Peptides against a protein of PDB entry 5D63. Designs and how they scored, part 193

Target 1, 292 residues: chain A of PDB entry 5D63
Amino acid sequence: SLRRGIYHIENAGVPSAIDLKDGSSSDGTPIVGWQFTPDTINWHQLWLAEPIPNVADTFTLCNLFSGTYMDLYNGSSEAGTAVNGWQGTAFTTNPHQLWTIKKSSDGTSYKIQNYGSKTFVDLVNGDSSDGAKIAGWTGTWDEGNPHQKWYFNRMSVSSAEAQAAIARNPHIHGTYRGYILDGEYLVLPNATFTQIWKDSGLPGSKWREQIYDCDDFAIAMKAAVGKWGADSWKANGFAIFCGVMLGVNKAGDAAHAYNFTLTKDHADIVFFEPQNGGYLNDIGYDSYMAFY

## One batch from the design tools (peptide; made by RFdiffusion4, then SolubleMPNN)

Design b2_p26_6_s1 (from b2_p26_6, 19 letters changed)
Fold by OpenDDE base, seed 2:
Structure b2_p26_6_s1 (fold): chain B 292 residues (1-292), chain A 26 residues (1-26)
Amino acid sequence: as target 1 above (292 residues)
Amino acid sequence: MLTDEDLEAMEERLFAKFEERQRQLA
């Protein structure tokens, strides 16, 4: 079963992703195939899958950038029916915006079926060009047509996954207490994380004893990431991952406050020093407290 | 290693706790 989360949805046949054209929030904005760049934020190509309670394997798909939802035009079952962005809500009863998402017969890709029409999201003709038509099309769950098969690349982590990543890290103190602030987190590439750090003004901030020291830097970084998230995305129901830790050194006579994020594979954490913008596997402290 | 089922169970438990905490903060 597909988990709630943020996904980059890639065609199984060609290097094309499901893209909301221009990221527009206007009703009827075409959803199209578009090229993407791995390990980057593909702004118009991120979708929050929200499971519908009591409806098996059925979701709404909210575009992170526009805050609008994947919508089958008029709910038509005709092959070639447009798939567009349209205003909606996460738990709508509108069958035009309800999508049953299950594994295809190959066991790795998914098919996306409209709940009402029973047609499937189709990259028409497998066209790999930017702006290629995505439409509802007739099909079956067991067909092998790559035009209707999609890889769901998870771009977020749940709080549980984040907690597990922290628990695996060797630089956690025995007295560690973690505090979860949100349920689902978009994980940023380091390049984006660093750019937020640069734009925050922290590189030019001066360390001053007590009045602006390690905790101020760490909290300022988290605040900057939070603001970036709020300013960048119109969808709700998720956060941007940026943690704060308090740690103690091995000797037990010094403490430090710092940030952390997740590695590319989301399996581990990496420490971030907001005073210099460095990423470290070992920051020299064992964390006794974190919030994220 | 955690299975997908294990992870889903953990998520459900954590979400329940989160919602409870948020209710208390509201």
Scores: peptide ipSAE 0.008, ipTM 0.369, DockQ to the pose 0.034
Fold by OpenDDE base, seed 1:
Structure b2_p26_6_s1 (fold): chain B 292 residues (1-292), chain A 26 residues (1-26)
Amino acid sequence: as target 1 above (292 residues)
Amino acid sequence: MLTDEDLEAMEERLFAKFEERQRQLA
């Protein structure tokens, strides 16, 4: 079953992603096929899938940028019915915005079926051009038509997954205590993470004993990421991943406060030094406390 | 640019800070 999370949804036949046109929050904004750039933030192409309790394999899909939801126009079962962004809520009962998402017959891609109409999200004619129509279309779960098959590239981690990644890291102290602040985290590319760091003013900040030292830098970075998230996305129900750690060196005579994020595959953590913007697999400290 | 010595000094001061806080909270 598809997990709750943020997904980049890519067509199985052509290199196109499900895109909310111009990221507009207006009701009726077309959802279209659009090219994407791997390993970057595809701003209008990220979707939060929220599972509906007690309804098997059924979700709402909220566009992260606009905060609007994938909506089958008038819930029509007619082939070619527009799929648009529309205002909604995560746990709506509106069948226009409820999508049953299950594996296709190939076992790797998914099909997206409207709960009410039983039609499928279709990249019309498999058109790979920017702005290509995405519509509801007749189909079956077993059909192999790539126009209706989608890869769900997960762009987020749950708190449990983050916890597991931390647990796998060798630079964790035996006395480690972790504190989870949110449930689901968008994981940023390092380039985006670095840009937030640059924009925060931290590169120009002066280290001062006690009054503005390592813990202040680490907290300032986390605050900057939080603010960036709030300013960048209209959807709710997720956070931007940026952790804070307190660590002690191997000798046990020095401590440090620093940040960390997740690797691209979400399996490991990488340390971030907010005093210089560096990424390190080994920051020279073993963490005895983290919050994220 | 921070030297290795500067970094070590910073780390030591931070360690002392955290130890003291832990003692206060214990």
Scores: peptide ipSAE 0.021, ipTM 0.514, DockQ to the pose 0.055; fails the geometry check
Fold by OpenDDE base, seed 3:
Structure b2_p26_6_s1 (fold): chain B 292 residues (1-292), chain A 26 residues (1-26)
Amino acid sequence: as target 1 above (292 residues)
Amino acid sequence: MLTDEDLEAMEERLFAKFEERQRQLA
């Protein structure tokens, strides 16, 4: 079963992703195929999948950028029916916005079926061009047509997954306590994380004893990421991953505050020094406390 | 950098605050 999370949804046949055109929040905005750049944010191509309680394998798909939902126009079962962004809610009963998402016959990709019409999200003719039509189309779960097969690349982690990643890290103190602030986290590429750091003004901030030292830098980074998230995305129900840690050195005679994020595969954490923007696998401290 | 005393004080304060928050969110 597909987990709740944020996904980049890529066609199985051609290098095209499901894109909300221009990221517009207007009702009826076309959802189209569009090129993407690996290991980048791909702003208009991120979808929050929210599972519907008591309806097996069925979700709403909220565009992260626009805050609107994937919508089959008029719920029509006709092949070629437009799939658009439309206002909605995460737990709607509107079958135009309910999507059953299950593995295809190949066991790797997914098919996306409209709950009401039973038609499938289709990259029409497998067109790889930007702006290619995505529509509801007749099909079956067993068909191998790549026009209706999609890879769901997870771009977020649950709090539990983040906790597990921390637990695997060797630089955690025996007295460690972690505090979870949110439930689901978009994990940023380092380039984006760094850009937020730069835009925060921290690179030019002056270290001052006690009044603006390591804890202030770390908290400022956390705040900057939070603000960036709020300013960048219209969807709700997720946060941007940026952790704060307090750590002690091996000698036990020095403490430090720093940040951390997750590696690309979401399996491990990497430490971030907000005073210089460096990423480190070993920051020289063992964490006794984190919040994220 | 934090002193040992700063570390202890921060730990105590932060843990208390976050524990309270967690209860409020339950």
Scores: peptide ipSAE 0.016, ipTM 0.489, DockQ to the pose 0.176
Fold by OpenDDE base, seed 5:
Structure b2_p26_6_s1 (fold): chain B 292 residues (1-292), chain A 26 residues (1-26)
Amino acid sequence: as target 1 above (292 residues)
Amino acid sequence: MLTDEDLEAMEERLFAKFEERQRQLA
């Protein structure tokens, strides 16, 4: 079954993603097909899937940018019914905003069925152009029509997945203690992570003994990422991944504070030095404490 | 999202752990 998380939802037939037009929070804003750039944020094309308790394989889909929800207009079962952004809540009982999401017949893509109407989210005519209509359309679970098949590219990790990635890393001290602060984390591309670092002012910050040293740099980076998240997204119920670690070197005669994030495949962590903006697989320290 | 109180608590924990380790290295 589909896990709770943030997804980039891509059509199985053409290089088009589910896009909330202009990222607008207005009720009735069209959801459309739009091109995307791999390994970038794709601002209007990220969706938080929240599973509904006691309703199998059924979710709300919240647009990260607008904070509005995927909504089948009037819950109509007519083919061609508009799919729009609309105000809502994560655990709504409104069937216009409830979506049953299960594997398609090909076993890799998903189909998205409206809970009430039993129609499917359809990229009309498989149109790959920007602004192409997405609508509710008649269909069945076993049909092979790519207009109604979608890849769910997971852009986030749970706290448990992050914990597992840390546990696999060889640069963790035997006395390690981790403190989990949130439940779900959007994982940023390194380019975005670096840009936040640049915009924070840290590249121009002066290292000063005790008053502004390694721990201050590491915390300032996490604060910058947190602020960026708050300023960039209107949806709630997730965080932006940016960890802080304290580590000791192999000789045991030096300690350091630094950051870390996850690799592109979310399987491993990579260390980030906030004093110079470098990414390292080995920062020269073994972590004995982290919070993220 | 972390509150101001959460951030303060985090900073306190970070400081305590780091300073303890630094003192052990002296």
Scores: peptide ipSAE 0.012, ipTM 0.476, DockQ to the pose 0.047

Design b2_p26_6_s2 (from b2_p26_6, 22 letters changed)
Fold by OpenDDE base, seed 1:
Structure b2_p26_6_s2 (fold): chain B 292 residues (1-292), chain A 26 residues (1-26)
Amino acid sequence: as target 1 above (292 residues)
Amino acid sequence: MLTLEDLKKREEELLQKFKEREEELK
């Protein structure tokens, strides 16, 4: 089954993603097909899938940017019914905003069925143009129509996945203790992570013994990422991934505080030095503590 | 920043102080 998480949802037939037009929070804002750029944030095209307890394979889909939810207009079963952004809640009982999401017949893509109408999210005519209509449309789970098949590219990790990535890293001290702060994390591209670092003022910050040294840099970076998240997204229920680590060198005579994020495939961590903005696979320390 | 060994040493010192205080309270 589809896991809770943040997804970039891409059509299986054409290079188009499910986009909330202009990222608007207004009720009735059209959800449309739109081009996307790989390995970027794609601001209006990220959706938090929240599984509904005790309802198999059924989710709400919250647009990260607007904080509104995917909504089938009037819950109509008519082909061509508009799919819009609309105010809602993660665990709503409104069938207009409940979507059953399961694998298609090809085993890789998903279909998105409205819980009430039993119609499917459809990129009308497979139109690849920006602003193309997305609507509810009749269909079946087993048909191969690419207009109704969607790839769910996961853009987030659970705390468990992050924990697993840390656990398999070779630069972890035997005394390691990790502290998980949130449940789901949007993983940023390095370019975005770096931009946040630049905007924080850290590149111009002066290292000063004890009063503003490695731990201050690392915490300042995490704070900057947190603020960026709060200022950028209207949806709730997720965090932006940015970890802080405390580590000790092999000789045991030096310690360091630094950041870390996840690799693109979410399988590994990469260390980030907030004092210079560098990404490293080996920062020269073994972590004995992390919080993220 | 303190090393892990420094932190361990501090923990041991605090533990020792705690034990001493417990004895005094008896």
Scores: peptide ipSAE 0.137, ipTM 0.603, DockQ to the pose 0.043
Fold by OpenDDE base, seed 4:
Structure b2_p26_6_s2 (fold): chain B 292 residues (1-292), chain A 26 residues (1-26)
Amino acid sequence: as target 1 above (292 residues)
Amino acid sequence: MLTLEDLKKREEELLQKFKEREEELK
């Protein structure tokens, strides 16, 4: 079953992603096929899938940028019915905005069926052009039509997954205590993470003994990421991943505060030094405390 | 950076010094 998370949803047939046109929050904004750049944010193409309690394999899909929801116009079962962004809530009962998402017959891609109409999200004619129509269309779960098959590229991690990644890292102190602040985290590409760091002013910040030292840098970075998240996205129910760690060296006579994020595959963490913007697999400290 | 444990240790050290000073003044 599909887990709660933020997904980049890519067509199985052509290199096109489900895109909310211009990221507009207006009701009725077309959802279209659009090109994407791998390993980038793809601003208008991120969707938060929220599972509906007690309704098997059924979700709302909230556009991360606009905060609006994928909506089948009038819930019509007619082939070619528009799929648009529309205001809504994560746990709506409106069948126009409820989507049953299950594996396709190929076992890797998903199909997205409207709960009410039982039609499927369809990249019409498999058109790979920017702005191509996405519509509800008749279909069945077992059909192999790539117009209705979608890869769900998970762009976020749950707190549990983040916790597991930390636990696998060799640079964790035996006294480690982690504090989870949120439930789901958008994981940024390093380039974006670095840009936030640059824009924060931290590269020009002066280290000063105690008054503005490692902990201040680390907290400032987390604050910058938090602000970036708040300023960038209209959807709620997720955070931007940026951890803070306190660590002690092997000798036990020095401590440091630093940041960390997740690797591309979300399986491990990488340490980030906010004083110089460096990414390190080994920062020279073992973490005894983290919050993220 | 000082850990909470480091700070507690330092506090204890200072407290001990204070007590020693009080004893000297008696």
Scores: peptide ipSAE 0.058, ipTM 0.506, DockQ to the pose 0.032
Fold by OpenDDE base, seed 2:
Structure b2_p26_6_s2 (fold): chain B 292 residues (1-292), chain A 26 residues (1-26)
Amino acid sequence: as target 1 above (292 residues)
Amino acid sequence: MLTLEDLKKREEELLQKFKEREEELK
């Protein structure tokens, strides 16, 4: 079954993603098909899927940017019914905002069925143009129509997945203790991570013994990412991934504080030096403590 | 850069703070 997480939802037939128009939080804002750029944030096209307890394969879909929810207008079963953003809550009982999401017959893509109407989210006519209509439409689970098939590209990791990625890394000290601060993390592209670093003022910050040295840089980077997250997204229930590590060198006579993030495939970590903005597979230290 | 001893001390302080946070998150 689909896991709780943040997804970029892409049509299986054409290079179009489910987009909340203009990222508006107004009730009734159209959800439309829109082009996307791989390996970027795609601001209006990220959706937090929250599983409904005790209702199999059923979710709310919260737009990360607006904080509003995918909503079938009036819950109508009529083909062509608008799908819009609308105010809601993660665990609503409103069937207009409840979506059963299961694998399609091809075993790779998903179909998105409204819980109440039993109609499916449909990219009308498979239109690849920006602003193309997305609507509820009649269908079946086993139908092969690509207008109703969607790839759920996972843009986040659970704390457990992050923990596993850390555990696989060869630069972890035997005394390592990690502290998990959140449950689900949006993983940023390096370009975005770097831009946050640049905008934070850290590139111009002066290293000063004890008063503003490695730990201050590392914490400042995490704070900058946290602030960026708070300022950028209206949805709740997730964090932006940015870790802090304390490490010791091989000789055991020097220590360093630094950051880390996840690789594009989310399988590994990469170290980030907040003093110079560099990414490294080996920062020269083995981490004995992390929090993220 | 912090010395190893300083970092260990800082770690202890942070560990206490974040352990409290972990309990809050449960």
Scores: peptide ipSAE 0.035, ipTM 0.543, DockQ to the pose 0.205
Fold by OpenDDE base, seed 3:
Structure b2_p26_6_s2 (fold): chain B 292 residues (1-292), chain A 26 residues (1-26)
Amino acid sequence: as target 1 above (292 residues)
Amino acid sequence: MLTLEDLKKREEELLQKFKEREEELK
């Protein structure tokens, strides 16, 4: 079954993603097909899938940017019914906002069925143009129509997945203790991570003994990412991934504080030096503590 | 920042204080 997480939802037939038009939080804002750029944030095209307890394979889909939810207009079963953004809650009982999401017959893509109407989210005519209509449409789970098949590209990790990635890294000290601060994390592209770093004022910040040294840089970076998250997204229930590590060198006589993030495939961590903005596979320290 | 050695030393100190408190509470 589909896991709770943040997804970029891409049509199986054409290079188009499910987009909340202009990222608007207004009720009735059209959800449309729109082009996307790989390895970027795709601001209006990220959706938090929240599983509904005791309802198999059924979710709400919250637009990360607007904080509104995917909504089938009036819950109508008519083909061509608009799919819009609308105010809601993660665990709503409103069938207009409940979506059963299961694998399609091809085993790789998903279909998105409205819980109430039993119609499917459809990129009408497979139109690849920006602003193309997305609507509820009649269909079946077994049909191979690519207009109703969607790839769910997972853009987030659970705390458990992050923990596993850390555990696989060779630069972890035997005394390591990790502290998990949140449950689900949006993983940023390095370009975005770097931009946050640049905007934080850390570039050019002066290292000063004790008063503003490695730990201050590392914590400042995490704070900057946290603030960026709060300022950028209206949805709740997730965090932006940015870790802080304390490490010790091989000799055990020097310590350092630094950041880390996840690789694109979410399988590994990469270290980030907040004093110079560098990404490193080996920062020269083994971590004995992390929080993220 | 504290070195690993410093952290170990602090841990031992805290452990000793804990033992003393346990005896006091008997």
Scores: peptide ipSAE 0.032, ipTM 0.480, DockQ to the pose 0.043

Design b2_p26_6_s3 (from b2_p26_6, 20 letters changed)
Fold by OpenDDE base, seed 4:
Structure b2_p26_6_s3 (fold): chain B 292 residues (1-292), chain A 26 residues (1-26)
Amino acid sequence: as target 1 above (292 residues)
Amino acid sequence: MITEEDLEKMEERLFKKFEEVEEKLK
């Protein structure tokens, strides 16, 4: 079953993603097919899938940027019915905004069925052009039509997954204690992470003994990421991944504060030095404390 | 990089703070 998370939803037939046009929060904003750039944010193309309790395989899909929800217009079962962004809530009972998402017959892609109408999200004619119509369309779960098959590229991790990634890392101290602050985290590409770092002013910040040293840099980075998240996205219920670690060296006579994020595959962590913007697999310290 | 003494101070401070956060989140 599909897990709660943030997804980039890509058509199985053509290189097109589900896009909320212009990222607009207006009711009735068209959801369309649009090109995307791999390993980038793709601002208008991220969707938070929230599972509905006690309704099997059924979700709301909230556009991360606009904070609005995928909505089948009037819940109509007519082929060609518009799929739009519309105001809503994560746990709505409105069947226009409830989507049953299950594996397609190929076992890798998903189909997105409207809970009420039982029609499927369809990239009309498999059109790969920007702005191509996405609509509700008749179909069945077992059909192989790529117009109705979607890859769900997970762009976030749960707190448990982050915890697991940390646990697998060899640079964790035996006394490690982690503090989980949120439940789901959007994982940023390094380029975006670095840009936030640059924009924070940290590259020009001066190290000063005690008054502005490693912990200040690390906390400032986390604060910058938090602010970036708040300023960038209208959806709620997730955070931007940026961890802070305290570590001790092998000799046990020196400590450091630094940041960390997740690798692209979300399986491991990479350390980030906020004093110079460097990414390291080994920062020279074993973490005894982290919060993220 | 910080001294051992600084480490102890920081650990005490931060652990206390984040333990509180963890308790609140539970």
Scores: peptide ipSAE 0.017, ipTM 0.496, DockQ to the pose 0.228
Fold by OpenDDE base, seed 1:
Structure b2_p26_6_s3 (fold): chain B 292 residues (1-292), chain A 26 residues (1-26)
Amino acid sequence: as target 1 above (292 residues)
Amino acid sequence: MITEEDLEKMEERLFKKFEEVEEKLK
């Protein structure tokens, strides 16, 4: 079954993603097919899937950028019915905004069925052009039509997944304690992470003994990422991944505070030095504490 | 998800950790 998380949803037939046009929060904003760039954030094409309790395989889909929800217009079962962004809530009872998402017959892609109308999200005519219509359309779960098959590329991690990534890293001290602050985390590309670092002013910040040293840099980076998240996205119920670690060196005579994020495949962590913006697989310290 | 109360407790623990290791931080 599909896990709660943030997804980039890509058509199985053509290189097109489900896009909320212009990221607009207005009710009735068209959801369309649009090109995407791999390894980038794809701002208008990220969707938070929230599972509905006690309703098997059924979700709301919230656009991260706009904070609005995927909505089948008037809940109509007519083929060609528009799919739009519309105001809503994560646990709505409105069947216009409830989507049953299950594996297709190919075992890799998903189909997205409206809970009420039983029609499927369809990239009309498999059109790969920017702005192509996405609509509700008749279909069945076992059909092989790529117009109605979608890959769900997971762009977030749960706190448990983050914990697992940390646990398998070789640079963790035996006394390690981790503190989880959120439940689901959008994992940023390094380029975006670095840009946030640059925009924070940290590259120009001066190290000063105790008053502004390693812990201040690390916390400032986390604060900058948090603020960036709040300023960039209208959806709730997730955080932007940016961890803080305290570590001790091999000699045991020095400690350091630094940041970390997750690798692209979400399986490992990479350390980030906020004093110089460097990414390292080995920062020279073993972590005895983290919060993220 | 953690509660606000849980977060407060975590923050208190964090404070203690920083206090304990501050002298060794570079």
Scores: peptide ipSAE 0.015, ipTM 0.476, DockQ to the pose 0.054
Fold by OpenDDE base, seed 5:
Structure b2_p26_6_s3 (fold): chain B 292 residues (1-292), chain A 26 residues (1-26)
Amino acid sequence: as target 1 above (292 residues)
Amino acid sequence: MITEEDLEKMEERLFKKFEEVEEKLK
């Protein structure tokens, strides 16, 4: 079954993603097909899938940018019914905003069925142009029509997945204690992570003994990422991944505070030095404490 | 221009003595 998380949803037939037009939070804003750039944020094209308790394979889909939900207009079963952004809640009982999401016949892509109407989210005519209509359309689970097949590319990790990535890293001290602050994390591309670092003012900050040293830089970076998240997204129920670590060197005579994030495949962590903006696989310290 | 040696020297200043850090964290 599809896991709770943030997804970039791409059509199986053409290079188009499900896009909330202009990222608008207005009720009735069209959801459309739009081009995307790999390994970027794709601001209007991220969707938080929240599973509905006790309803198999059924979710709400919240647009991260607008905070509104995917909505089948009037819940109509008529082919060509508009799919729009609309105000809602994560655990709504409104069938206009409930979507059953299961694997298609090809075993890789998914189909998105409205819970009430039993119609499917359809990229009309497989149109790859920006602004192409997405609508509810008749269909079946087993047919191979690519207009109704979607790849769900996961852009977030659970706290458990992050914990597992940390556990696999060789630069963890035997006395390590980790403290989890949130449940689901959007993982940023390094370019975005770096831009937040630049905008924080840290590149121009002066190292000063004790009063503004490694721990201050590391905490300032985490605070900057948190603020960026709050300022950038209207959806709730997730955080932006940015960790803080305390580590000790091999000799045991020096300690350091630094940041870390996840690699693109979400399988490993990479260390980030907030004093110079560098990414390192080995920062020269073994972590004995982290919070993220 | 910052040389590699300068960078290394800077990196040496980026950490605290382990014992001092532990005292601060108590």
Scores: peptide ipSAE 0.015, ipTM 0.494, DockQ to the pose 0.042
Fold by OpenDDE base, seed 2:
Structure b2_p26_6_s3 (fold): chain B 292 residues (1-292), chain A 26 residues (1-26)
Amino acid sequence: as target 1 above (292 residues)
Amino acid sequence: MITEEDLEKMEERLFKKFEEVEEKLK
């Protein structure tokens, strides 16, 4: 079954993603097909899937940018019914905003069925143009029509997945203790992570003994990412991944504080030096403590 | 870079604070 998380939802037939037009929070804002750029944020095309308790395979889909929810207009079962953004809550009982999401017959893509109408989210005519209509349409779970098949590209990790990635890294001290601060994390591309670093003022910050040294840089980066998240997204219930580590060198006579994020495949961590903006697979320290 | 003494103090402070956070999150 689909796990709680943030997804980029891509059509199985054409290179188009489910997009909330202009990222608008207005009720009735069209959800449309739109082109996307791999390995980028794709601002209006990220959706938080929140599973409904005690209702199998059923979710609300919250647009990260607008904070509004995917909504089938009037819950109508008519083919061609508009799918829009609409105000709502994560655990709503409104069937217009409840979506059953299960694997399609191909075993890799998903179909998105409205809970009430039993119609499916459809990229009308498989149109790959920007602004193409997405609508509720009649269908079946076993049908192979690519207009109604969607890849759910996971853009976030759970705290457990992050913990596992850390545990696999060879630069973790035997005394390591990690502290988990949130449950689900949007993982940023390095380019975005770097841009946040640049915009934070850290590149111009001067190292000063004790008063503004490695720990201050690392925490400032964490704070900058947190603020960026708060300022960028209207949805709640997730965090932006940016970790802080304390590490000791091999000789045991020096300690350092630094950041880390996850690799593109979310399987490993990469270290980030906030004093110079560098990414390293080996920062020269073994971490004995982290919080993220 | 952190001195041994400062490291110990930082660890104690951070561990206490984030342990509390973890307990709240459970």
Scores: peptide ipSAE 0.018, ipTM 0.491, DockQ to the pose 0.148

